Peptides against a protein of PDB entry 5T59. Designs and how they scored, part 163

Target 1, 112 residues: chain A of PDB entry 5T59
Amino acid sequence: TTPTMQSTSLLTEHLGYPPISLVDDIINAVNEIMYKCTNAMEKYLMQRNIIGKKDFSDEIKIGTAKLESLLENSVDKNFDKLELYVLRNILSIPSDLLEENRFRLLHHEKLV
Target 2, 90 residues: chain B of PDB entry 5T59
Amino acid sequence: EHIRFQRLVQVCNKALEESIRKLQSWEKIHECFPNYGQTREGIENLTVCQQQVIKLWSNLSRVEFDAIFHERSIEEKLNQLDDLINKARS

## One batch from the design tools (peptide; made by RFdiffusion4, then SolubleMPNN)

Design b2_p26_3_s3 (from b2_p26_3, 8 letters changed)
Fold by OpenDDE base, seed 5:
Structure b2_p26_3_s3 (fold): chain B 112 residues (1-112), chain C 90 residues (1-90), chain A 26 residues (1-26)
Amino acid sequence: as target 1 above (112 residues)
Amino acid sequence: as target 2 above (90 residues)
Amino acid sequence: SYLKKLEEKEKKLKEELEEFEKEIEE
């Protein structure tokens, strides 16, 4: 289920940052990597755009754009799933720890 | 038992693998360059390009994700979380 | 040790990327 405000607060205290910040870092990183990859691919092929005195620049640009779009869509889909999984199943606190007594335990462990 | 960090690594790897899967398909690559890929030299260039981009994807993601995990101390924090949960249930 | 390994890997990756960029520019 969806993380509660209480769990978010507890995790933020434990982590030193909001759980979503980790996911944001991951997503930002993969997006940057994605564009670096597609840019490198385009540049590599554009330096090799002439074969047999025929210029394939237009085809290369279109083809690379298609691959970029394909990769972008796949990244968005898969990392959206990742975000949900991480926030629900990894950065999560079981309901029994959200009880008052367990809440104090978490604070106690942090201070000790 | 520490399981959360392992799961994090696994799901990250899965997302990365699934994201690049279509670029690993030669058929898909060739489809994007139908005329260019009909030339010998074009095929060679596409082959090298495909290999390089996949390598770049894998290497950059590994380094960057590891850096994030370190900067966020996530392994330690998730292990501690596992320990807290286990203590609470004991 | 882990940090050191990561730094080494990052350095190697940057070197490889630099070589790739040189090839692109040629």
Scores: peptide ipSAE 0.190, ipTM 0.877, DockQ to the pose 0.019
Fold by OpenDDE base, seed 3:
Formats: sequence, C-alpha cells, structure tokens
Structure b2_p26_3_s3 (fold): chain B 112 residues (1-112), chain C 90 residues (1-90), chain A 26 residues (1-26)
Amino acid sequence: as target 1 above (112 residues)
Amino acid sequence: as target 2 above (90 residues)
Amino acid sequence: SYLKKLEEKEKKLKEELEEFEKEIEE
C-alpha cells in the first residue's frame, strides 16, 4: 500500500522528522560507503599496476569502473526495494489509526 | 510485540548483503581483470583487494547505520509505534 | 554511552583503514 498524506503527517509528528528522511540517510550513507570501497580498490591496484614489464593501468581503471558500475546498479536496485518496504511496512500506520477518533487518541497520548 | 525495528534491521542487512554479493564472487572479480589476473602477483593483489573491500563494506555500513539509527532514535520510535498500534487494536 | 561506543568503533575502523592505506602505498 502507498503511504497517505495523513500517515506521513502523523509519522512526522511522531518521529520528529519525515519518514523519507530516514531512508535518505540510509541511502546517502551506503552510496558514500560504496565509493569509498571502490576508490580504495582502485588506488590499491594502481599502486601495483606494473607486473614484470607490463603496465596494467588501463585494465585496472576499466576493471574497477566495471566493478563500480556493477555495485552501483546492485545498490540502487536493492535500496529502492528497501525504501518501498520501509515506507510501506515499517513506517506505516494501519487504517484503523487513521480514523478521527484514533487521531485524537494519538494526540491525547502525547499530552498525557 | 515489537517487530518494526527488527524488520528495519533485517531489511537493511538484506539490502547490504545482496548489494555486495557479486563482489564476493572471485570469478566476477577476475573477469574484470582478465590479463592482470593471469599473473601470480595480480591474483595476490586482487585477493587482498577483494577481502579488504568486503571488510570495509561490512564495517562501514555497520558503524554508519548504527549511528543513523541512534541519531534518529528509530528503535524507540518504532517501539512506541508498535505499542500505539497494539493499544488501539485492544 | 552508546554514542561513545560508536565513536570508539569508528576510531578503530579509521585506524585499520589508515593501516591498510599505508600498506597500499608501500
């Protein structure tokens, strides 16, 4: 199910931030980690680019780029699924709590 | 009783595991470096890289995600949400 | 305390990474 505006508002009040902000933090973090990993690999191999009389710099650059692309695609797909799951199944409010009387109850709980 | 935070951790771990899966394949790594990987030294270097990258991925993600969860107080908030839902249904 | 623990873990991780980077440069 798709989150409603009402659900988003209630969750924002409860969390102190919009639900999407949590997902954004997670996605931004994994993207940063991803590039740190691929950069480290490239640097390591580029310092070891010459074996014997052969220079493998071009192959290393191309190969690392391929791995980065592969990882990027995988991260994008898996964390897109994560985003949908989190927003629909974790940071969600059942329909019974979206009723007027239940809305009042949530406010009452905050005041008590 | 409290299920949402557990689900969050599970789905995060799943996404991380699935994202790094292909890099865990030596065959996939070797395919990206066909000539470099034909040398003894190249194989050694690729092996070290693969091991270290996987470690970095795992360790950095753990630290960063835990920090996010703490800063957002998400475990407490999700537990409270579970409690509210359960109370409303009782 | 939890934040402190995270900071310690992050510090250790950075140290390990630094050692690895040194190895990379050597």
Scores: peptide ipSAE 0.189, ipTM 0.875, DockQ to the pose 0.018
Fold by OpenDDE base, seed 1:
Structure b2_p26_3_s3 (fold): chain B 112 residues (1-112), chain C 90 residues (1-90), chain A 26 residues (1-26)
Amino acid sequence: as target 1 above (112 residues)
Amino acid sequence: as target 2 above (90 residues)
Amino acid sequence: SYLKKLEEKEKKLKEELEEFEKEIEE
């Protein structure tokens, strides 16, 4: 289920930052890595664009672009799932602890 | 006892692995370079390129994610969260 | 110690990347 405002607040207090911030860092990182990888691939192949007497530059550019798109789609899909999983199952507080009495206990534990 | 950080690492690794899976497919690589990949030299170049990219992906991900986890102190925080939950359920 | 190890890994990765870039330029 979707995280509650209460759980978000408690976790933000606990973490020192909103839970979504961690996910954002992860997603931003993988996106950066993704483009570094595809850029490296393109450059590597472009330096090897001539085989015999034939120039494959156009094919390489198109091909690497296709691979980038493929990787983008895969990253988006898998890390969207990751985001949901992390926020719902890892950075989450069980419902029983979100009850008023349990909530107070969490604050008490932090303050003591 | 401490399970959340382990799960975080696992799901991150899984997402990374699944994301790069298509690039691990020689067939997918070859499909993108149909004529280039019909040459011996082209195949060799693509093979090396594929290996290097996968290695780069893995290495960069490891370093960057570890940095994030450290900067966010997420292992400690998740362990504390586990402890709090376990204590509350006692 | 963990930070030092991470820095070392980052350094190694940078070195590897530089080597790869050199190969690209060749």
Scores: peptide ipSAE 0.193, ipTM 0.878, DockQ to the pose 0.019
Fold by OpenDDE base, seed 2:
Structure b2_p26_3_s3 (fold): chain B 112 residues (1-112), chain C 90 residues (1-90), chain A 26 residues (1-26)
Amino acid sequence: as target 1 above (112 residues)
Amino acid sequence: as target 2 above (90 residues)
Amino acid sequence: SYLKKLEEKEKKLKEELEEFEKEIEE
């Protein structure tokens, strides 16, 4: 299920930042890496675009674009799943800790 | 005892591995370059390119994710979270 | 120490990437 506001608040206090910020960092990083990879691939092949007096530049551009799209789609799907998993199963507060007494415990531990 | 950070690392690795899986397929690579890949030199270039991209993907992701984890102190925070949960249940 | 190691690895990786890009650019 979706994290509660209370859970988010507690985790934000604990982490020093909202849980989603971690996921955002990860997703931003992988996106940057993805485009670096695809750019490198295109440039590498474009420097080798002529074989046997035939220019394959157009095919290379189309092909690398297809691969980029393929990778982009895969990244989006997998890291969307990652986001859900992280927020639900890793950066989560069990229901028993959301009770008043447990909530106070978290605050107490932080202050002590 | 401490499980959350381990899970984070695992799910990150899984997402990265699954994301790059199609690029690891020579067939998929070749399909994108049907004529280029019919030449000997083209095949060689594609092979090297594929290897380099996968390597770059793996290395960059590892370094960048580790940096994020460090900057966010996520291992420590998740361990503390585990401890708090365990303590609350004791 | 861990941070330093990561920074060094990142630096090396970036250098490798730059070298690769140079080869591509040539």
Scores: peptide ipSAE 0.197, ipTM 0.880, DockQ to the pose 0.019

Design b2_p26_3_s4 (from b2_p26_3, 9 letters changed)
Fold by OpenDDE base, seed 3:
Structure b2_p26_3_s4 (fold): chain B 112 residues (1-112), chain C 90 residues (1-90), chain A 26 residues (1-26)
Amino acid sequence: as target 1 above (112 residues)
Amino acid sequence: as target 2 above (90 residues)
Amino acid sequence: SYLKKLEEKEKKLKEELEKFEKEIEE
């Protein structure tokens, strides 16, 4: 099910931030980690770019770029699924709590 | 009773595991370095590199995600959400 | 404070990995 505006508002009040903010933090973090990993890989191999009389710098740069692209695509696909799942199934409010009487209950709980 | 935070952790772990899966393939790594990987030293370097990258991925993700979960107080908030839902259904 | 501790752990991890890489070269 798709989150409603009411659900988003209630969750924002409960969390102290919009539900999407959590997902954004997660996605931003994994993207940063991804580039740190690929950068580390490139740096490591570039320090070992010469074997014998051959310089493999160009191949290393191209190869690392290919791996980065591969990882980027995988991260995008998997964390898009994660975003959908989190917003629909974890950070969600059942329909029975979206009724007027249940809305009042949530406010009452905060006041008590 | 409390299920939402567990689900969050599970789906995060799954996404991380699936994302790094292709880099765990030696064949895939070798394909990106066809000539470099034909040398003994190249193979050794790629092997170490692959291992270290996977470790870095795992450890950084753990540290960063834990930090996010703490800053957002998400375990507590999700537990409270579960409690509210259960109470409303009783 | 908790975030600061985690950042410190991350830094230490990176340093350890760097040291490990140097040891392998030797």
Scores: peptide ipSAE 0.211, ipTM 0.879, DockQ to the pose 0.018
Fold by OpenDDE base, seed 5:
Structure b2_p26_3_s4 (fold): chain B 112 residues (1-112), chain C 90 residues (1-90), chain A 26 residues (1-26)
Amino acid sequence: as target 1 above (112 residues)
Amino acid sequence: as target 2 above (90 residues)
Amino acid sequence: SYLKKLEEKEKKLKEELEKFEKEIEE
């Protein structure tokens, strides 16, 4: 289930970085993209806040904030699942191979 | 034979798709702007926003994730991992 | 006439999209 210290060490050696670093990059990227999108949307609408001589600035700010919150919650949920899946099923070593043979193989391949 | 990188791409795409799903709902968008969305011009503006935010979400994610995958050499590393595991089991 | 109106709407839409993209890049 949970990655062992041994698997983490082996994968770190293989990857050149800890497995979690990849996930961190992905999560940081999507968060940045998320805020860029919502910020742009707010700015776009705020430039078009007056319709029929009525100012909708307050509604736009509130509405955009709601969308941001909604997106943020969805991102958090889905990418938390992604993190678990990646660490358990992609960046993982089968338990039966977590022996000296696997370790030797990794070193052998690295040196060759 | 090589399956891990494919799985990574798939799970990333799924997470991105599920994350943006609510913004793909016009009803949800309109709900956030109930009065603004009652005007013709407001509807037009919201339509543009919805379409473009979804496109930008997808495009930026693709570009950024590809950059990450490249910088981390993850396809090569995962393929190598598959090979190592296969060799160990042979 | 109808085609011209469609073309004008398309043009306006493209302009609005361009503005949106610029705002995201900022």
Scores: peptide ipSAE 0.035, ipTM 0.860, DockQ to the pose 0.012
Fold by OpenDDE base, seed 4:
Structure b2_p26_3_s4 (fold): chain B 112 residues (1-112), chain C 90 residues (1-90), chain A 26 residues (1-26)
Amino acid sequence: as target 1 above (112 residues)
Amino acid sequence: as target 2 above (90 residues)
Amino acid sequence: SYLKKLEEKEKKLKEELEKFEKEIEE
């Protein structure tokens, strides 16, 4: 079930921030981690780019770029699924709580 | 009783695990460095990289996600949400 | 001296790992 405007408003009030903000934080974090990992790998290998008399700098750059691309695609796929799951199943309000009487109750609970 | 936060942690871990899966394949790593990986030293270096990337991926994500969860007070908020839902249904 | 060889390899690996970790922190 796709989140409704009403549920978003209620959850925003409850959380103190829009539900999507949590997901954004998670996605931003994993993206940052992803690039840190791949960048570190590239630098590590580039410091070891010469073996014998051969320079593997170009291969290392290309190879790490390929791995980064693979990781990017996987991150995008899996965290898109995560976003949907979190917003639909975790940060969600059952329909029974979206009724008018329950809506008032939820607001009352926050004020108490 | 409280299930939402547990599910959040689980889905995060799953997404992280699935995301790094391809890098866990030595074959995938090696094919990106076909000539470099033909050398003994190259193999050793790639092995270290692979192991550390996976390890640091896990460690960094754990630290950062925990920080996010703390900053957003999400465990408490989700527990409260569970309680509200349960109370409403009682 | 097989154990000594293993210890040497382990030490070398540990040093390489340390270098990698430093790069992540930077």
Scores: peptide ipSAE 0.035, ipTM 0.858, DockQ to the pose 0.012
Fold by OpenDDE base, seed 2:
Structure b2_p26_3_s4 (fold): chain B 112 residues (1-112), chain C 90 residues (1-90), chain A 26 residues (1-26)
Amino acid sequence: as target 1 above (112 residues)
Amino acid sequence: as target 2 above (90 residues)
Amino acid sequence: SYLKKLEEKEKKLKEELEKFEKEIEE
C-alpha cells in the first residue's frame, strides 16, 4: 500500500528530508551513469568505425542507440520496483508506531 | 537487529544487476551490430566495450550510491529507525 | 611464443580499456 501522510511526515522529520528524496537521488544517479556508459560506448566504437575499407559509423550509431534504449527500459522498470520497495518496506513506519503515544515517543527520542 | 539499511543495499544491488543483465548477453550486443560484429576487429572492439561498460556501470554505481548514502546519512537514520521500532515494541 | 602473444594481447586489451574509461570520465 501507499505510505500514509503521517508516515511520510514522521519519516521526513526523522530523516531530515522526505523519503522520496532518497529514491530520487538514486534514480537520478543511475540515469546519469547509464547515459555516461552508453555515451562512452558510442565514442569508443566511433573511434573504431572503419574496419578495412568499410565505414560502420551508421551501424554503430544505430546499434548504440538500441543498447541505450534497452538499458533505459530496464533501468526504468527495475528502479520503479526499487522505489516501491524502499518506500513500502524500508522507509516505512509500522502501524503500531502511528498511534498517538508512539508518535510522541518519536518526538521524545529526537529531543533527548 | 539492524535490517533496513541492509535491505536498502540489497535492493539497490539487485536493481543494478537486473538493469545491466541484458548487456551482459553477448548475443544482445552482437544483434545490435550485425555487420560490424561479423569482422574480427569488430568483435574484438565489441568485446572490450561490453566488458568495460559492465565494469564502469558497477564501479560508478558503487561510488555514486555510496556517496548518496553518506550524504543522506541513511545508514545511521535507518539504524535509528530500527532501534526506535524495537524500543517501541519492547 | 604463445605466452608472449597472450601477453601482448592482454597489454593491448588493457590499453583499450584505459581509453574506454577515459571516455566515460569525460
Scores: peptide ipSAE 0.034, ipTM 0.860, DockQ to the pose 0.013

Design b2_p26_4_s1 (from b2_p26_4, 13 letters changed)
Fold by OpenDDE base, seed 1:
Structure b2_p26_4_s1 (fold): chain B 112 residues (1-112), chain C 90 residues (1-90), chain A 26 residues (1-26)
Amino acid sequence: as target 1 above (112 residues)
Amino acid sequence: as target 2 above (90 residues)
Amino acid sequence: DEIKKKLEERKKERKKKIEELLKEIA
């Protein structure tokens, strides 16, 4: 089921922020972590780019780029799934509570 | 019963684990460095690098996600949401 | 479906932020 405007509003009131803000924080964080990891990897290997008499700098750059792409694609896929799941199943209000008589539940509880 | 926060943690962990899964494969790492990885020293460097990256991934994600959850008070809020829903259904 | 569409839009926004982050790392 797709989150409704009503549920979003109610959850925003309850949380103090829109539900998507949490997801954004999570996804932004993982992306930051991802590129920190890949950057660290590249730097580590580039400091060890010469073995014997051969310079592997080009291979290292290409290889780390490939790994970055691989990780990036995986992060994108898995956290897209995460976002959908969170918004639909965690940060959600059951339909029975969105009916007219129960729609004010969160408002009522807040005011009391 | 509180279930939402537990689910949040679970799906976050799952996403993190699945995301790093391919980097945990030595074969995948080696494929990216075919010639470098044919040297003894290269293998050693790649091995250490792989371990460090995975460790960094795990540590940073734990710290950052916990910080997010705390800043957003999400455990408390989700528990409250569970309670509200359960109460409404009673 | 609707949230998926919105997701794509947010991804664009996050991409911009990530690009800035990458500049900082570089």
Scores: peptide ipSAE 0.416, ipTM 0.936, DockQ to the pose 0.044; fails the geometry check
Fold by OpenDDE base, seed 4:
Structure b2_p26_4_s1 (fold): chain B 112 residues (1-112), chain C 90 residues (1-90), chain A 26 residues (1-26)
Amino acid sequence: as target 1 above (112 residues)
Amino acid sequence: as target 2 above (90 residues)
Amino acid sequence: DEIKKKLEERKKERKKKIEELLKEIA
């Protein structure tokens, strides 16, 4: 199911922040981690770019870029799924709690 | 009784695991460095590099996600949400 | 759906932030 404006409002009140903010934090974090990882990989290999008399710097740069792209695509795909799942199934309010009587209860409980 | 936070952790772990899966393939690593990986030293360097990046991925994600969950008080909030739902259904 | 639509929009915004992060890392 798709989150409603009502559920978003209620969850925002409950959480103290919009549900999407949590997802944003997660995705931002993983992206940062991703590029830190690939950067570390490149730096590690570039420090070891010469084997024998051959300089592999160009190959290393290209190769790490390819791996970065591969990881980036995977992260994008999997965390898109994560976002959908979290917003639909975790940060969600069942319809019965969105009814008038239950809605009042939620507000009452939050304010007390 | 409390299920939402557990599911959050599970889905995060799943996404992280599936994201790094390609880098866990030696074949994928090697094919990106076809000539470099034909040398003994190259293979050794790539092997260490692969191990390091995977460990870095795992460690950083754990630390950062835990920090996020803490800052957002998400376990508490999700538990409260579960409680509210359960109470409403009782 | 609506979530997916918004997701794409947010990706654009995150991209800007990521670019800044990359500059910092580099």
Scores: peptide ipSAE 0.416, ipTM 0.936, DockQ to the pose 0.044; fails the geometry check
Fold by OpenDDE base, seed 5:
Structure b2_p26_4_s1 (fold): chain B 112 residues (1-112), chain C 90 residues (1-90), chain A 26 residues (1-26)
Amino acid sequence: as target 1 above (112 residues)
Amino acid sequence: as target 2 above (90 residues)
Amino acid sequence: DEIKKKLEERKKERKKKIEELLKEIA
């Protein structure tokens, strides 16, 4: 089931931040890491672009770009799945806790 | 009893592993550098590069994700959520 | 710079989404 506005509000109150903020932090981090990795790869190989009498700079640039694209696509796919799973199954409130009595319990726990 | 944080860590690790899996394939790496990889030195360089990138990916992910989890106090918050749910159902 | 720009654009987009959500809750 899709998270409701009520569950989002309750979780935001509980967490101190919206659930999506955690996911955003994770995804932002992995994207930063991704580009650091691809950049490091390109730089490493470009420092070793000449073998014998042949310059492989063009092939290295094209090859690293292909790997970057491959990694980007994989990161996007897998972390989209992660986002959905986290929001639906981890940062979620069962329907029974969304009822008035359970709602009061959550507020009570926050106030105590 | 406390399951949500464990699941969070698991799915994060899975996403990271699945994302880097193609870079762990030598065949995939070599395909991107067909001529470079036909040289002895090229193969050596690609091998080292592949290993270093995978290590960098793993290390940075660990450090950054742990920092996020700490800053967001997510383990504590998810444990509390588990407790609330369990208490409500008892 | 191109890669950094792309990353920043994605971050900006996600940041906006968070801000919008915060406004709705407030």
Scores: peptide ipSAE 0.356, ipTM 0.918, DockQ to the pose 0.293
Fold by OpenDDE base, seed 3:
Structure b2_p26_4_s1 (fold): chain B 112 residues (1-112), chain C 90 residues (1-90), chain A 26 residues (1-26)
Amino acid sequence: as target 1 above (112 residues)
Amino acid sequence: as target 2 above (90 residues)
Amino acid sequence: DEIKKKLEERKKERKKKIEELLKEIA
């Protein structure tokens, strides 16, 4: 079930923040981690760019960029799926609880 | 009875696992460094690099996601949500 | 479709934040 405005409002009240904020935190975190990883890889290899008499700096830069792109694409794909799943199935309110009477009940529970 | 937080953890773990899958492939790593990886030292360096990246990915994701979940009190909030739903249906 | 549309908009915002993070890391 697709999130509704009513669901978002109720969950925001319950959570103390909009549901999307949690997803944003998760996705921002994984992106930060991703680039820390790729940066570490590049730096590590660039400190070891010369083997024998050959300088592999250009190959290392291109190679690490390719790996970064692969990881970036994978992160994007998988965490897009995660976002949809979380918002639809985890941070969601069943339709039967979105009826007027149930809506009031949930609000009342918070106040009591 | 409480299922939402468990599902959140599961889907986070799955997304993290699937995201790093390509970097777990030595063949994929080697393809990015075709000449560098033909040297003994290059292979050694790539091996260490691959291991370090995977470990860094795993450790940072665990620490950061746990911090997020704590700051957002998401386990408690999701448990409460489960309870509210169950109560309403009883 | 609505959530996907919103997702794309949020990606733009996250991109800006990521760019700042990259500056800090580099």
Scores: peptide ipSAE 0.418, ipTM 0.936, DockQ to the pose 0.043; fails the geometry check

